# Peptides against a protein of PDB entry 2YKT, part 16

Target 1, 231 residues: chain A of PDB entry 2YKT
Amino acid sequence: SRSEEMHRLTENVYKTIMEQFNPSLRNFIAMGKNYEKALAGVTYAAKGYFDALVKMGELASESQGSKELGDVLFQMAEVHRQIQNQLEEMLKSFHNELLTQLEQKVELDSRYLSAALKKYQTEQRSKGDALDKCQAELKKLRKKSQGSKNPQKYSDKELQYIDAISNKQGELENYVSDGYKTALTEERRRFCFLVEKQCAVAKNSAAYHSKGKELLAQKLPLWQQACADPS

## One batch from the design tools (peptide; aimed at target 1 C192 F193 E196)

Design b1_p24_1_s3 (made by RFdiffusion4, then SolubleMPNN; from b1_p24_1, 10 letters changed)
Fold by OpenDDE base, seed 3:
Structure b1_p24_1_s3 (fold): chain B 231 residues (1-231), chain A 24 residues (1-24)
Amino acid sequence: as target 1 above (231 residues)
Amino acid sequence: MKEQLEKKLKEVKENFEKLKHLLD
């Protein structure tokens, strides 16, 4: 029936969220944590590299013929430090605004969706059973009427059951239809939440890249000419 | 590319809303 098909579609939406979306989201979070760890590793390794660059700058500052290049090397290391600070801020945002929030949501969602689905199923069944009962009673009444010498005696009761069946059928169809719309909205809400959190990450990432580009663009011309005229 | 993406997103949103209304 129409209501049965719509009911099946509704259950399939909840099933898709619980069995496909949420597990995939958990995997996404795990991959995000791995990515975060790798970026932290890059930051640490970069610190070692630029600390060594500072050491080269110290040696230049102690030389007689390359003293001014010491300042250049120090500036290069300092700009890197500022870029890394911006990266650390981005990573904090990545952790706090995306990973933590997604993890909290997915943890709570399993219980929420299970309860929501059970509530829907219980009410759907209740309405379906009530409809079936009325249909059964009407059938019983009609059989009784056919065997009666006075069928008119049952006409009012037959009309009552017909009206009840019509009303209950309409209620069931409306309930299942609303249930399906609700389920689709729940699914969309979850995707939208992911998109919004990823937008925040993208914004913070853009800030990191912009800061780095700005700092390097400011200093690079100075560094490029440093070896042209020894002093 | 931005324009194409925006058009696709709009289409998806509209299709979603149409689907919901068809179930009324």
Scores: peptide ipSAE 0.007, ipTM 0.410, DockQ to the pose 0.079
OpenDDE base, seeds 1, 2, 4, 5: peptide ipSAE 0.000, 0.000, 0.000, 0.000; ipTM 0.251, 0.257, 0.270, 0.284

Design b1_p24_1_s4 (made by RFdiffusion4, then SolubleMPNN; from b1_p24_1, 10 letters changed)
Fold by OpenDDE base, seed 1:
Structure b1_p24_1_s4 (fold): chain B 231 residues (1-231), chain A 24 residues (1-24)
Amino acid sequence: as target 1 above (231 residues)
Amino acid sequence: MDEELKKKLEEVRKNFEELKHLLD
């Protein structure tokens, strides 16, 4: 029936969230933490590289004929430092605005969804059982009426059951329909939350890349001419 | 979702998989 199919769909939405979405989200968070750790590793390695570059700059500054190149090398290291600061801000946002918040949500969600599904199932079953009972009573009444010498005696009661069945059927259908909408809304809300948090990460990442591009674009022409224009 | 966007996302996914194979 329509209500049975809608009920099945509703349950499937909740099950999909609990059995597919939430585990996948946990994995996503884990992969995010791995990514964060790797980026921290890159940061450390980059620091070593540019510290070594600074050392080369110091040697140039101490030379008799390459002093200006020392300044260039120092500027390169300084630009890297500024870019690194932007990266650190991005990573902070990545951790605090995405990973932490997602982790908090997903850990609380299992019991919430289980309770929500249980509540829906309980009420759905209650309404279904009430409907079935009325239908059964109507059938019983009709059988009794058919075997009676005075069928008119049961006519009013028959009408009452028919009305009750109609009303209960409508209530069940509406409840299941609303339940399905609610379930879909719950699913959508979770995806939207993920998208919104990822947008924040993207914004901060864009700022990092923009700053890096700006700084390098500003300085690169100067660095490129340094060897050709000795001071 | 916009169908054109879906196609673009699929292209990105494809490119990502190709890159993964290269790095593996």
Scores: peptide ipSAE 0.000, ipTM 0.282, DockQ to the pose 0.038
OpenDDE base, seeds 2, 3, 4, 5: peptide ipSAE 0.000, 0.000, 0.000, 0.000; ipTM 0.268, 0.289, 0.285, 0.293

Design b1_p24_2 (made by RFdiffusion4)
Pose (drawn by RFdiffusion4):
Structure b1_p24_2 (pose): chain A 225 residues (1-144, 151-231), chain P 24 residues (1-24)
Amino acid sequence: SRSEEMHRLTENVYKTIMEQFNPSLRNFIAMGKNYEKALAGVTYAAKGYFDALVKMGELASESQGSKELGDVLFQMAEVHRQIQNQLEEMLKSFHNELLTQLEQKVELDSRYLSAALKKYQTEQRSKGDALDKCQAELKKLRKKPQKYSDKELQYIDAISNKQGELENYVSDGYKTALTEERRRFCFLVEKQCAVAKNSAAYHSKGKELLAQKLPLWQQACADPS
Amino acid sequence: SEATEEYLEALDEIEEATKELEEE
C-alpha cells in the first residue's frame, strides 16, 4: 500500500524534472546567452576606452615635462589589457564549458526522460496486473484455514514472489528517480564551480596587477616639496 | 588572499560532494 504512495512519488519526480527543471534550465541557458552577449559589449567598449587613453599617453610622451605621465597612462592601458584577457578566459569557461554542455544535455534529455518514465509505468503496471491475477486465481480456489492444497500453496508461493518483485521494483524506481534529479542539479553546480574558479583567477590577477602599479601611479603628480 | 583560498577550497569540497552524489 505504501507501495502505491511511492509509485505516485516516483511519477511526480519525473514530471518535476520534465516540466519544471528542464524548462527552467532552458531559461537559464537563455539568460546565459544574453549575459555573454552583454559581456561581449563591455569587452568591446573597454577596447575603445583604453585606445582613447593610449592616445592621451602618446601626447604626454611628446611633450616637454610630462613624458613620465605618458608612461603612467601607457601602463594603465597595459594593466587593463592583462586584466581583460584574464576576463576573456573566464568568458570562454562560460561558453564552451557551461552553455554548450548544458544545451547538449538538455537536448537529449527530453527523449530520455519521456522514455524512462514510460518504461517504468509499463513495467510497474505489468507487475501489478500479474499480481492481482494470481491473487484472484487464489481467491477462486480458496472460496470453492491452516490447511492448504498443493495448488493453493503453489499460488501462495507465486503471489509472494511477485509481490516481492513489485515492491523492489517500486523501491528501486523511486531511488533511481531521486538520483536522476540529483545528477541534473549536481551537473549544474559543477559547471558553475568551474566558471567560479576562473572568476577567482580573474579577480586575483586584477588585485595583484593593481597592487603592483597603483602606488607608482599615485606618486606621479605628488608635490616634490 | 586568505579569503580566496578558503573560497577555492569550498568549491573543491562542493565538487567532491557532487561526485559522491553522482556515484549513488
Fold by OpenDDE base, seed 1:
Formats: sequence, C-alpha cells, structure tokens
Structure b1_p24_2 (fold): chain B 231 residues (1-231), chain A 24 residues (1-24)
Amino acid sequence: as target 1 above (231 residues)
Amino acid sequence: SEATEEYLEALDEIEEATKELEEE
C-alpha cells in the first residue's frame, strides 16, 4: 500500500542516518584529526627550516659586506612566523569548532535517532494494528450478515466500521506522511550543520591564505631587490 | 541556519536528559 511504502521510506531515512551518515561522520572526524596532525607536523618542520634560515641571517649580519642581506633573511623568517601563527589559529578553530563539536554530537545523535525511530515505529504500528483490527471486525460482521436471516440487523454496525476504517486509514496515511517529512528534516539538519561548520573552517582558511598572500606580496619585491642593491 | 539551531537545541535537550538519567 501507499502507506506501507511511505513507512518503509521513513524507516530508510532514519536507517541511512544511523548506518551511513553517522559512521561516515565518525570517519570524517578521524580523517580531520589525521589532517590536523599532519599540519601540526608541517608547522614543526617549518619551524626547524626557518630557524636554520635565521642562523644564516645571523651569519650575514656578522659579515662585512652582507649585513643588509641578514635583515632580509630575518624578515623572511618573521613573515613565515606570522603566516604560521595564522595557521595555528585556523587549526585551533578547526579542532575546537569542527572536530570536537562533531565528535560530541555524533554520539548523542545516535541515541536520539534510535529513540525517534522507535517512537515513530511504535505509533505507526499502533495505528496500523488498530486499522487491521477494524478491518478484521468488518470482515467478521459481513460473514455473520451473510449467514443471518436478518442481514439488516448488522447494516448500521457495518457502516460504523466502514467509517472507522476510512478515518483510521486517513490518520495512518497522515501520520506516516508527517513522519517522512520529519525524517527528511532530521537528515537535512545534519547535512546543514556539517555544511555550516565546514563554512566556518573555510572562512578561517581564507583568512589564513589572505594574510599569507598579503605579507608575501608586500615583502617579496623588497627581497628580490636586495641582491641588486650595493651594500 | 534555523535548521542547525533546531538541531543543536535538540541535542542539548538530549544531553540534559542523558545527564538526568545517569544521575538516577
């Protein structure tokens, strides 16, 4: 029936969230943690590289003919430090606003969805059973009427069951329809939450990239000219 | 978004309900 099909669709939405979305989200969080760790590793490795660059700058500053190049090398290291600070801020946001929040919510969501699905199933079954009971009683009544010498005795009761079946069928269809809309809304909320959290990450990433671009664009021409200028 | 806020509110309610159940 249409109601049975819609019921299956509703259950499938909840099952898809519980069995596909939430496990995939856990994997997404795990991959995010791996990515964060790798970026932290890049930060650490970069520090070593630019600390070594500072050492080269110190040597240039101690030289008789290359002192100005020492300042250039120090500026290069300082610009990198500023870019790296922006990256660290982005990573903190990535951890605290995306990964931690998603991790906390995914566990709570599993319990919620299980309860929501159970509630829906219980009420759907209750309405379905009530409908089936009325249909069964109508069938019994019709059998009694066919075997009776006075079928008219059962006519009013037959009409009452027909009306009750119609009403219960309508109620079941409406309940399942609303249940399906609710389930789709629940699914959409979760995707919207993910999109919004990822947008926050994207904004922070954009700020990091913009700052890096600005700093390098400002200083790079000066650094490129440093070797052409006499000491 | 409104959908996100509603979802967050629902999760907060669940968290509170879960804490209450763990304290009994």
Scores: peptide ipSAE 0.030, ipTM 0.598, DockQ to the pose 0.033
OpenDDE base, seeds 2, 3, 4, 5: peptide ipSAE 0.027, 0.028, 0.025, 0.029; ipTM 0.575, 0.577, 0.580, 0.603; seed 5 fails the geometry check

Design b1_p24_2_s1 (made by RFdiffusion4, then SolubleMPNN; from b1_p24_2, 17 letters changed; failed a check: too like the target's own chain)
Amino acid sequence: SAEEEKFLKELEEKLKESRELLSL

Design b1_p24_2_s2 (made by RFdiffusion4, then SolubleMPNN; from b1_p24_2, 13 letters changed)
Fold by OpenDDE base, seed 4:
Structure b1_p24_2_s2 (fold): chain B 231 residues (1-231), chain A 24 residues (1-24)
Amino acid sequence: as target 1 above (231 residues)
Amino acid sequence: SAALEEFLKKLEEILEENRKLREL
């Protein structure tokens, strides 16, 4: 029936969230934590590289003919430091605004969804059982009427059961339809939350890239000219 | 450099962890 199909669809939405979305989200969070660790590793490695660059700048500053190039190398290292600071800000946001928030949500969600599904199933079954009972009573009444010498005696009761079945069928269909809309809303809310948190991270990432581009664009022409200028 | 070697080691560990997670 239409109501049975809609009921199956409703249950499948809840099952998809619990069995597919939430496990996938946990994996996403785990991958995010590993990505964060890798970026921290990049930060450390970059520090070593640019510290070594500073050392080269010191040597240039001690030379007779390359002193100005020492300043250039120091500036390159300083720009890196500023870019690194922006990366650290992005990483803090990545951790606090996305990973932590998603982790908190996914851990609480299993209990909530289980309770919501159970509530829906209980009420759906209650309405279904009430409908089935009325249908069974109508069937019994019709059998009794067919065996009777006075079928007209049962006509009023037959009409009453038909009306009751129609009403209960409508109530069940409405309830299941509303349940389906609710389930879809729950699913959409979770995806929207993920998208919104990812957008926040994207904004911070854009700021990191923008600041890096700005700093490098400002200094690169100066650095490129340094070797062309007579000492 | 020692710093690079340490970084590469950490990266390998992370990659291995990720591999294990994908296989589960």
Scores: peptide ipSAE 0.009, ipTM 0.295, DockQ to the pose 0.025
OpenDDE base, seeds 1, 2, 3, 5: peptide ipSAE 0.016, 0.000, 0.000, 0.000; ipTM 0.448, 0.293, 0.283, 0.305; seed 1 fails the geometry check

Design b1_p24_2_s3 (made by RFdiffusion4, then SolubleMPNN; from b1_p24_2, 18 letters changed)
Fold by OpenDDE base, seed 2:
Structure b1_p24_2_s3 (fold): chain B 231 residues (1-231), chain A 24 residues (1-24)
Amino acid sequence: as target 1 above (231 residues)
Amino acid sequence: DEELQKELEELDAKLAEAEEIRAL
């Protein structure tokens, strides 16, 4: 029936969230944490490299013939520091605005969805059972009426059951339909949340890349000419 | 059905505990 089909669809939405979306989201979070760790590793390694570059700059600054190149090397290291600071800000956002929030939501969601599905199933079954009962009683009444010498005495009661069945059928259909809409809304909210958090990350990532491009574009021409200029 | 009503109330309580998920 239409109601049975809609019921199956509703249950499938909840099951899809619980069995597909949420596990995939947990994996996404795990992959994000790995990515964050790798970027933190890059940060650390880069610091060592550019600290060593500063040392080279110090040596140049102590020289008689390469003093100005010392300043260039210091600037290179400083620009890197600024870029790295921007990366750290991006990583903080990545962690706090996406990973942490997703992790909190996904853990809580398992319990929520289980309860929501159970509630829906319980109410759906209750309405279904009530309908089935009325249908069964109508059948019994009709059998009794058919065997009676005075079937007219059952006419009013038959009408009452017919009306009750109609009302319960409509109620069940509406309930299941609303349940399906609710389930789809729940699914959409979860995807929207993910998209919104990814947008925040994207903004911060854009800021990181922009800052790096800006700083390097400003200084690179100067650095490229440093060796051509007389000391 | 009193038993059904109690069950539904318990389920509502569980849902309320995770209310922030609905706020997404």
Scores: peptide ipSAE 0.137, ipTM 0.799, DockQ to the pose 0.073
OpenDDE base, seeds 1, 3, 4, 5: peptide ipSAE 0.135, 0.135, 0.022, 0.122; ipTM 0.799, 0.799, 0.544, 0.789

Design b1_p24_2_s4 (made by RFdiffusion4, then SolubleMPNN; from b1_p24_2, 14 letters changed)
Fold by OpenDDE base, seed 2:
Structure b1_p24_2_s4 (fold): chain B 231 residues (1-231), chain A 24 residues (1-24)
Amino acid sequence: as target 1 above (231 residues)
Amino acid sequence: SAALQEKLEELDKKLEESRALLAE
């Protein structure tokens, strides 16, 4: 029946969220944490590299003929520091605005969805059972009428059951339909939340890349000229 | 239904706001 089909669709939406979306989201979060860890590793390694570059700059500054190159090397290291600071800000946002929030949401969602599905199922079954009962009663009444010497005696009751069945059928269909719409809305809400958080990450990432590009573009010509200039 | 449409429109609005922020 239409009602049964819609009921199945509704349950499938909830099951898809619980069994596909949420586990996938947990995996996404895990992959995000791995990515964050790797970037933290890059940060640490980069610090060591540019600290060593500073040491080279110090040596240049101590020389009699390469002092200005020392300044260049220091500037290179400083630009890196600024870029790194921007990266750290991005990572902080990545952690706080995406990973943490998603993790909190997904952990709470399992219980919520389970309860929502159970509530829907309980009410759906209740309405279905009530309908079945009325149908059974009508059938019983018809059997009595068929065996009666005065079938007209039961005509009013038959009409009442027919009306009740019609009404209950309509109510069940409406309930299941609304349930399906609700389920779809819940699903869409979750994807939208993910997209919104990912948009924030993208924005922060763009800022990081822009800052790095700007700083390097500004200084690179100066650094390239340094060796051509007389000491 | 109207209720579903309203909810979806609300969500779409939020998405549009997020896009606007990115475009800044």
Scores: peptide ipSAE 0.009, ipTM 0.394, DockQ to the pose 0.074
OpenDDE base, seeds 1, 3, 4, 5: peptide ipSAE 0.000, 0.000, 0.006, 0.000; ipTM 0.315, 0.296, 0.327, 0.320

## One batch from the design tools (peptide; aimed at target 1 L25)

Design b1_p25_1 (made by RFdiffusion4)
Pose (drawn by RFdiffusion4):
Structure b1_p25_1 (pose): chain A 225 residues (1-144, 151-231), chain P 25 residues (1-25)
Amino acid sequence: SRSEEMHRLTENVYKTIMEQFNPSLRNFIAMGKNYEKALAGVTYAAKGYFDALVKMGELASESQGSKELGDVLFQMAEVHRQIQNQLEEMLKSFHNELLTQLEQKVELDSRYLSAALKKYQTEQRSKGDALDKCQAELKKLRKKPQKYSDKELQYIDAISNKQGELENYVSDGYKTALTEERRRFCFLVEKQCAVAKNSAAYHSKGKELLAQKLPLWQQACADPS
Amino acid sequence: TLEEMNEASTKMNEILEEMNEASTE
């Protein structure tokens, strides 16, 4: 009887994956694509900015008394080229390693989940029908206490076997369904962890490049008196 | 562009919350 409760829970897990998780995953993929399109806009504009900044650096390089300021502006642009490319690295960890892999899995999952739920429903119904029929055949023999004919005992053994088979099938089906759900969340968490490792390398690179160059830049226009 | 990226990040977090809520139910 708790078997029927478990049977409904299992159907509900497959329904939750097909109607909630995968659609939300489709939406997440769409937001990721928009995010990358936007990140491309920033990397491009950062280029225009830093070239405009190099132009100022060329002007200071040709002057009397401001040449070193020209060097400071060159170095600022250079630091940004090195930071940017550590960012382009985190960016591709986003496209090839997250968006593409998510899209590939979610594409195949529609057929896989519709087929798995269906196979489970058919197998569970077939085992339930066979059990009910065996029990009906037994009730017929028993109707027309510690006594049992040979045939009644054979039905009792068969009912016991099929009931054990049905309960194991529902028990294992539920465990499998929860595992399908966990595997989809785990993959999402793993893809996010990978992108996060590259965000850590990007931010670490920026901290050290600036920790190296920033004091010298702050000194370039200090009072020499 | 920076504002759009912040909005997209907020929307992705909302989607992840929705996934967690549906899984809990």
Fold by OpenDDE base, seed 1:
Structure b1_p25_1 (fold): chain B 231 residues (1-231), chain A 25 residues (1-25)
Amino acid sequence: as target 1 above (231 residues)
Amino acid sequence: TLEEMNEASTKMNEILEEMNEASTE
């Protein structure tokens, strides 16, 4: 029946969230933590490289003919430091605003969804059983009427059962339909939350890239001219 | 200055260590 099909669809939405979405989200969080760790590792390795560049700048500053190039090398290292500060801010946001919040939500969600599904199933079954009972009673009444010498005695009661069946069927269909809409809304809310958190990360990432581009665009012409214009 | 750069580098290492610890929890 339409109601049974809609019921199966509703249960499948909850099962998909619990068995597919939430495990995939846990994996996403784990991959995010790995990515964060790798970026921290890159930052650490970059520090070693630019510290070595500073050492080259110190040597230039101690030279007789290359002192101004020492300042250039120090500026290169300082611009890198500023870019890295932006990266650190992005990483903190990535950790605190995306990973931590997703982890907290996915932990609480299993219990919530299980309870929501059980509540829906219990009420759906209750309405279904009540409908089945009325249908069974109508069938019994019709059998009694066929065997009776006075079938008209049961006419009013038959009409009452028909009306009750119609009402209970409508209530069941509406309940299952609303249940399906609710389940889809729960699924959509989870995807929307992920998208919104990822948008925040994207904004912070854009700020990091913009700052780096700006700083390098400002200084690069000066650095390129340094060897051509000895002071 | 070189001193400011060295101080910034030290602070960055501390932050990176804290982030690595937080990522493994």
Scores: peptide ipSAE 0.000, ipTM 0.247, DockQ to the pose 0.028
OpenDDE base, seeds 2, 3, 4, 5: peptide ipSAE 0.000, 0.000, 0.000, 0.000; ipTM 0.297, 0.204, 0.325, 0.214; seeds 3, 4 fail the geometry check

Design b1_p25_1_s2 (made by RFdiffusion4, then SolubleMPNN; from b1_p25_1, 14 letters changed)
Fold by OpenDDE base, seed 2:
Structure b1_p25_1_s2 (fold): chain B 231 residues (1-231), chain A 25 residues (1-25)
Amino acid sequence: as target 1 above (231 residues)
Amino acid sequence: MEEKMKELQKQMEEILQKMQEAAAE
């Protein structure tokens, strides 16, 4: 029936969230944590590299003919430090605003969805059972009427059951339809939340990249000319 | 899908290990 089909669709939405979406989201969080750790590792390795560059700058500053190149090397290291500070800010936001919040939400969501599905199933079954009972009573009444010498005695009751069945059928269909819309809304809400959090990440990432681009664009022409200029 | 997820996790762990080793040298 139409109501049975829609009921199956509703249950499938909840099952998809619980069995596919939530596990995938947990994996997404895990991959995010790994990504964060990798970037922290890059930060540490980069510090060592640019500290070594500073040492080269010190040697240039102590040289007889390369003193000005020392300043260039120091500027390169300083620009990197500023870019790295922006990266650290982005990572902090990534951790606090995305990973932590998603982790908290996904753990609470399993219990919520299970309860929501159970509530829906219980009410759907209750309405279905009530409908089935009325249909069974009508069938019983019709059999009794067919065996009776006075079928007209049961005509009013038959009409009452027909009306009750029609009403209960409509109520069940509406309930299942609303249930399906609710389930789809729950699914959409979760995807929207993920999109919104990723938008925040994208904004922070854009700020990081913009700052780096601006700093390098400002200084790179100067650095490129340093070796061409006489000492 | 689960196998893919495990593979990705393994690859990332290997990368992290290599980075840590390189930073220690």
Scores: peptide ipSAE 0.014, ipTM 0.403, DockQ to the pose 0.053
OpenDDE base, seeds 1, 3, 4, 5: peptide ipSAE 0.000, 0.000, 0.000, 0.021; ipTM 0.340, 0.351, 0.362, 0.423; seed 5 fails the geometry check

Design b1_p25_1_s3 (made by RFdiffusion4, then SolubleMPNN; from b1_p25_1, 14 letters changed)
Fold by OpenDDE base, seed 1:
Structure b1_p25_1_s3 (fold): chain B 231 residues (1-231), chain A 25 residues (1-25)
Amino acid sequence: as target 1 above (231 residues)
Amino acid sequence: MEKEMEELKKKMQEILQKMEEAAAK
């Protein structure tokens, strides 16, 4: 029946969230943590590299013939520091606004969805059983009426069961339909939340890349000319 | 979010309509 098909679809949505989405989200969070760790490693390695560059700049500044190149090397290191500050802000957002919030949600979601599915199944079954009972009683009544010498005796009761079946069928169909809408909404809400959090991370990442591009575009021509312009 | 929910409602209605059509055949 239509209601049975809709019921199966509803259950499948909840099962898909619990058995596919949530495990995949946990894996996504784990991969995100690995990515964060790698970026922190890059940050550390970059600091060592540019600290060493500063040391080379100090040596240039102490020389008689390369003093101006010392300033260039210091500027390169300073630009890196500014870019690094933007990267750190991006990483904070990545951790706090994406990973932590997703982890908090997915931790509680399994229990929530299980309860929601069970509630739906219980009520769906209750309505289904009530409908089946009325249908069975009508069938029994009709059999009794067919075997009776006075079928008119059962006419009013037959009408009552027909009306009850019609009402219960409508209620079941509406309930299952609403259940399916609710399940799809729950699924969409989870994807939307992920997209929204990724958008926030993307904005911070864009700011990092923009700042880096601006700083490097401003300074690079000066650095490129430094060797051609003796003191 | 509101627009997205409206789109979802529309898609759900389309699915329901398809199911009704399939059940009628």
Scores: peptide ipSAE 0.016, ipTM 0.376, DockQ to the pose 0.028
OpenDDE base, seeds 2, 3, 4, 5: peptide ipSAE 0.000, 0.014, 0.006, 0.000; ipTM 0.297, 0.359, 0.317, 0.266; seed 3 fails the geometry check

Design b1_p25_1_s4 (made by RFdiffusion4, then SolubleMPNN; from b1_p25_1, 17 letters changed)
Fold by OpenDDE base, seed 3:
Structure b1_p25_1_s4 (fold): chain B 231 residues (1-231), chain A 25 residues (1-25)
Amino acid sequence: as target 1 above (231 residues)
Amino acid sequence: MEQKMQELQKQMQELLQKMLEAAAA
């Protein structure tokens, strides 16, 4: 029936969220944590590299003919420090605004969705059973009327059952239809939440890249000319 | 699908470990 088909569609939406979306989201979070760890490793390695660059700058500053190049090397290391600070801010936001929040949501969602689906199924079944009962009673009444010497005695009751069946059928169809719309809304809400959180990450990432670009663009011409001056 | 996801996750963990070891050396 139409109501049965719509019911199956509704259940499938909930099942898709529970069995596909949520596990995939958990994996996404796990991959995000791995990415965060890798970036932390990169930042640590970069610190060692630029600390060594500072040491080279110190040696230049101690030399007789390369003192001015010491300042250049120090500036290069300082620009890196500023870029690194921006990266650390981005990583904090990545962790706190994306990973942690998604993790909290997905953990709470399993229980919520299970309860929501169960509630829907219980009410849908209740309405369906009530409809089936009325249909069965009407069939029983019609059989009794056909065997009776006075069929007119049952005419009013037959009309009452027909009306009840029509009303219950309409209620069931409306309930299942609304249930399907609700389920689709729940699914969309989850995707929207992911998109919104990823937008926040994108903004923070853009800020990191912009800061790095600006700092390097400002200083690079100065550094490039440093070796042109005679010692 | 789940098996594929688990395999990809495992591969990523292994790669990450190698990268961290290389960075520490």
Scores: peptide ipSAE 0.014, ipTM 0.372, DockQ to the pose 0.055
OpenDDE base, seeds 1, 2, 4, 5: peptide ipSAE 0.005, 0.014, 0.013, 0.013; ipTM 0.304, 0.370, 0.371, 0.373; seed 5 fails the geometry check

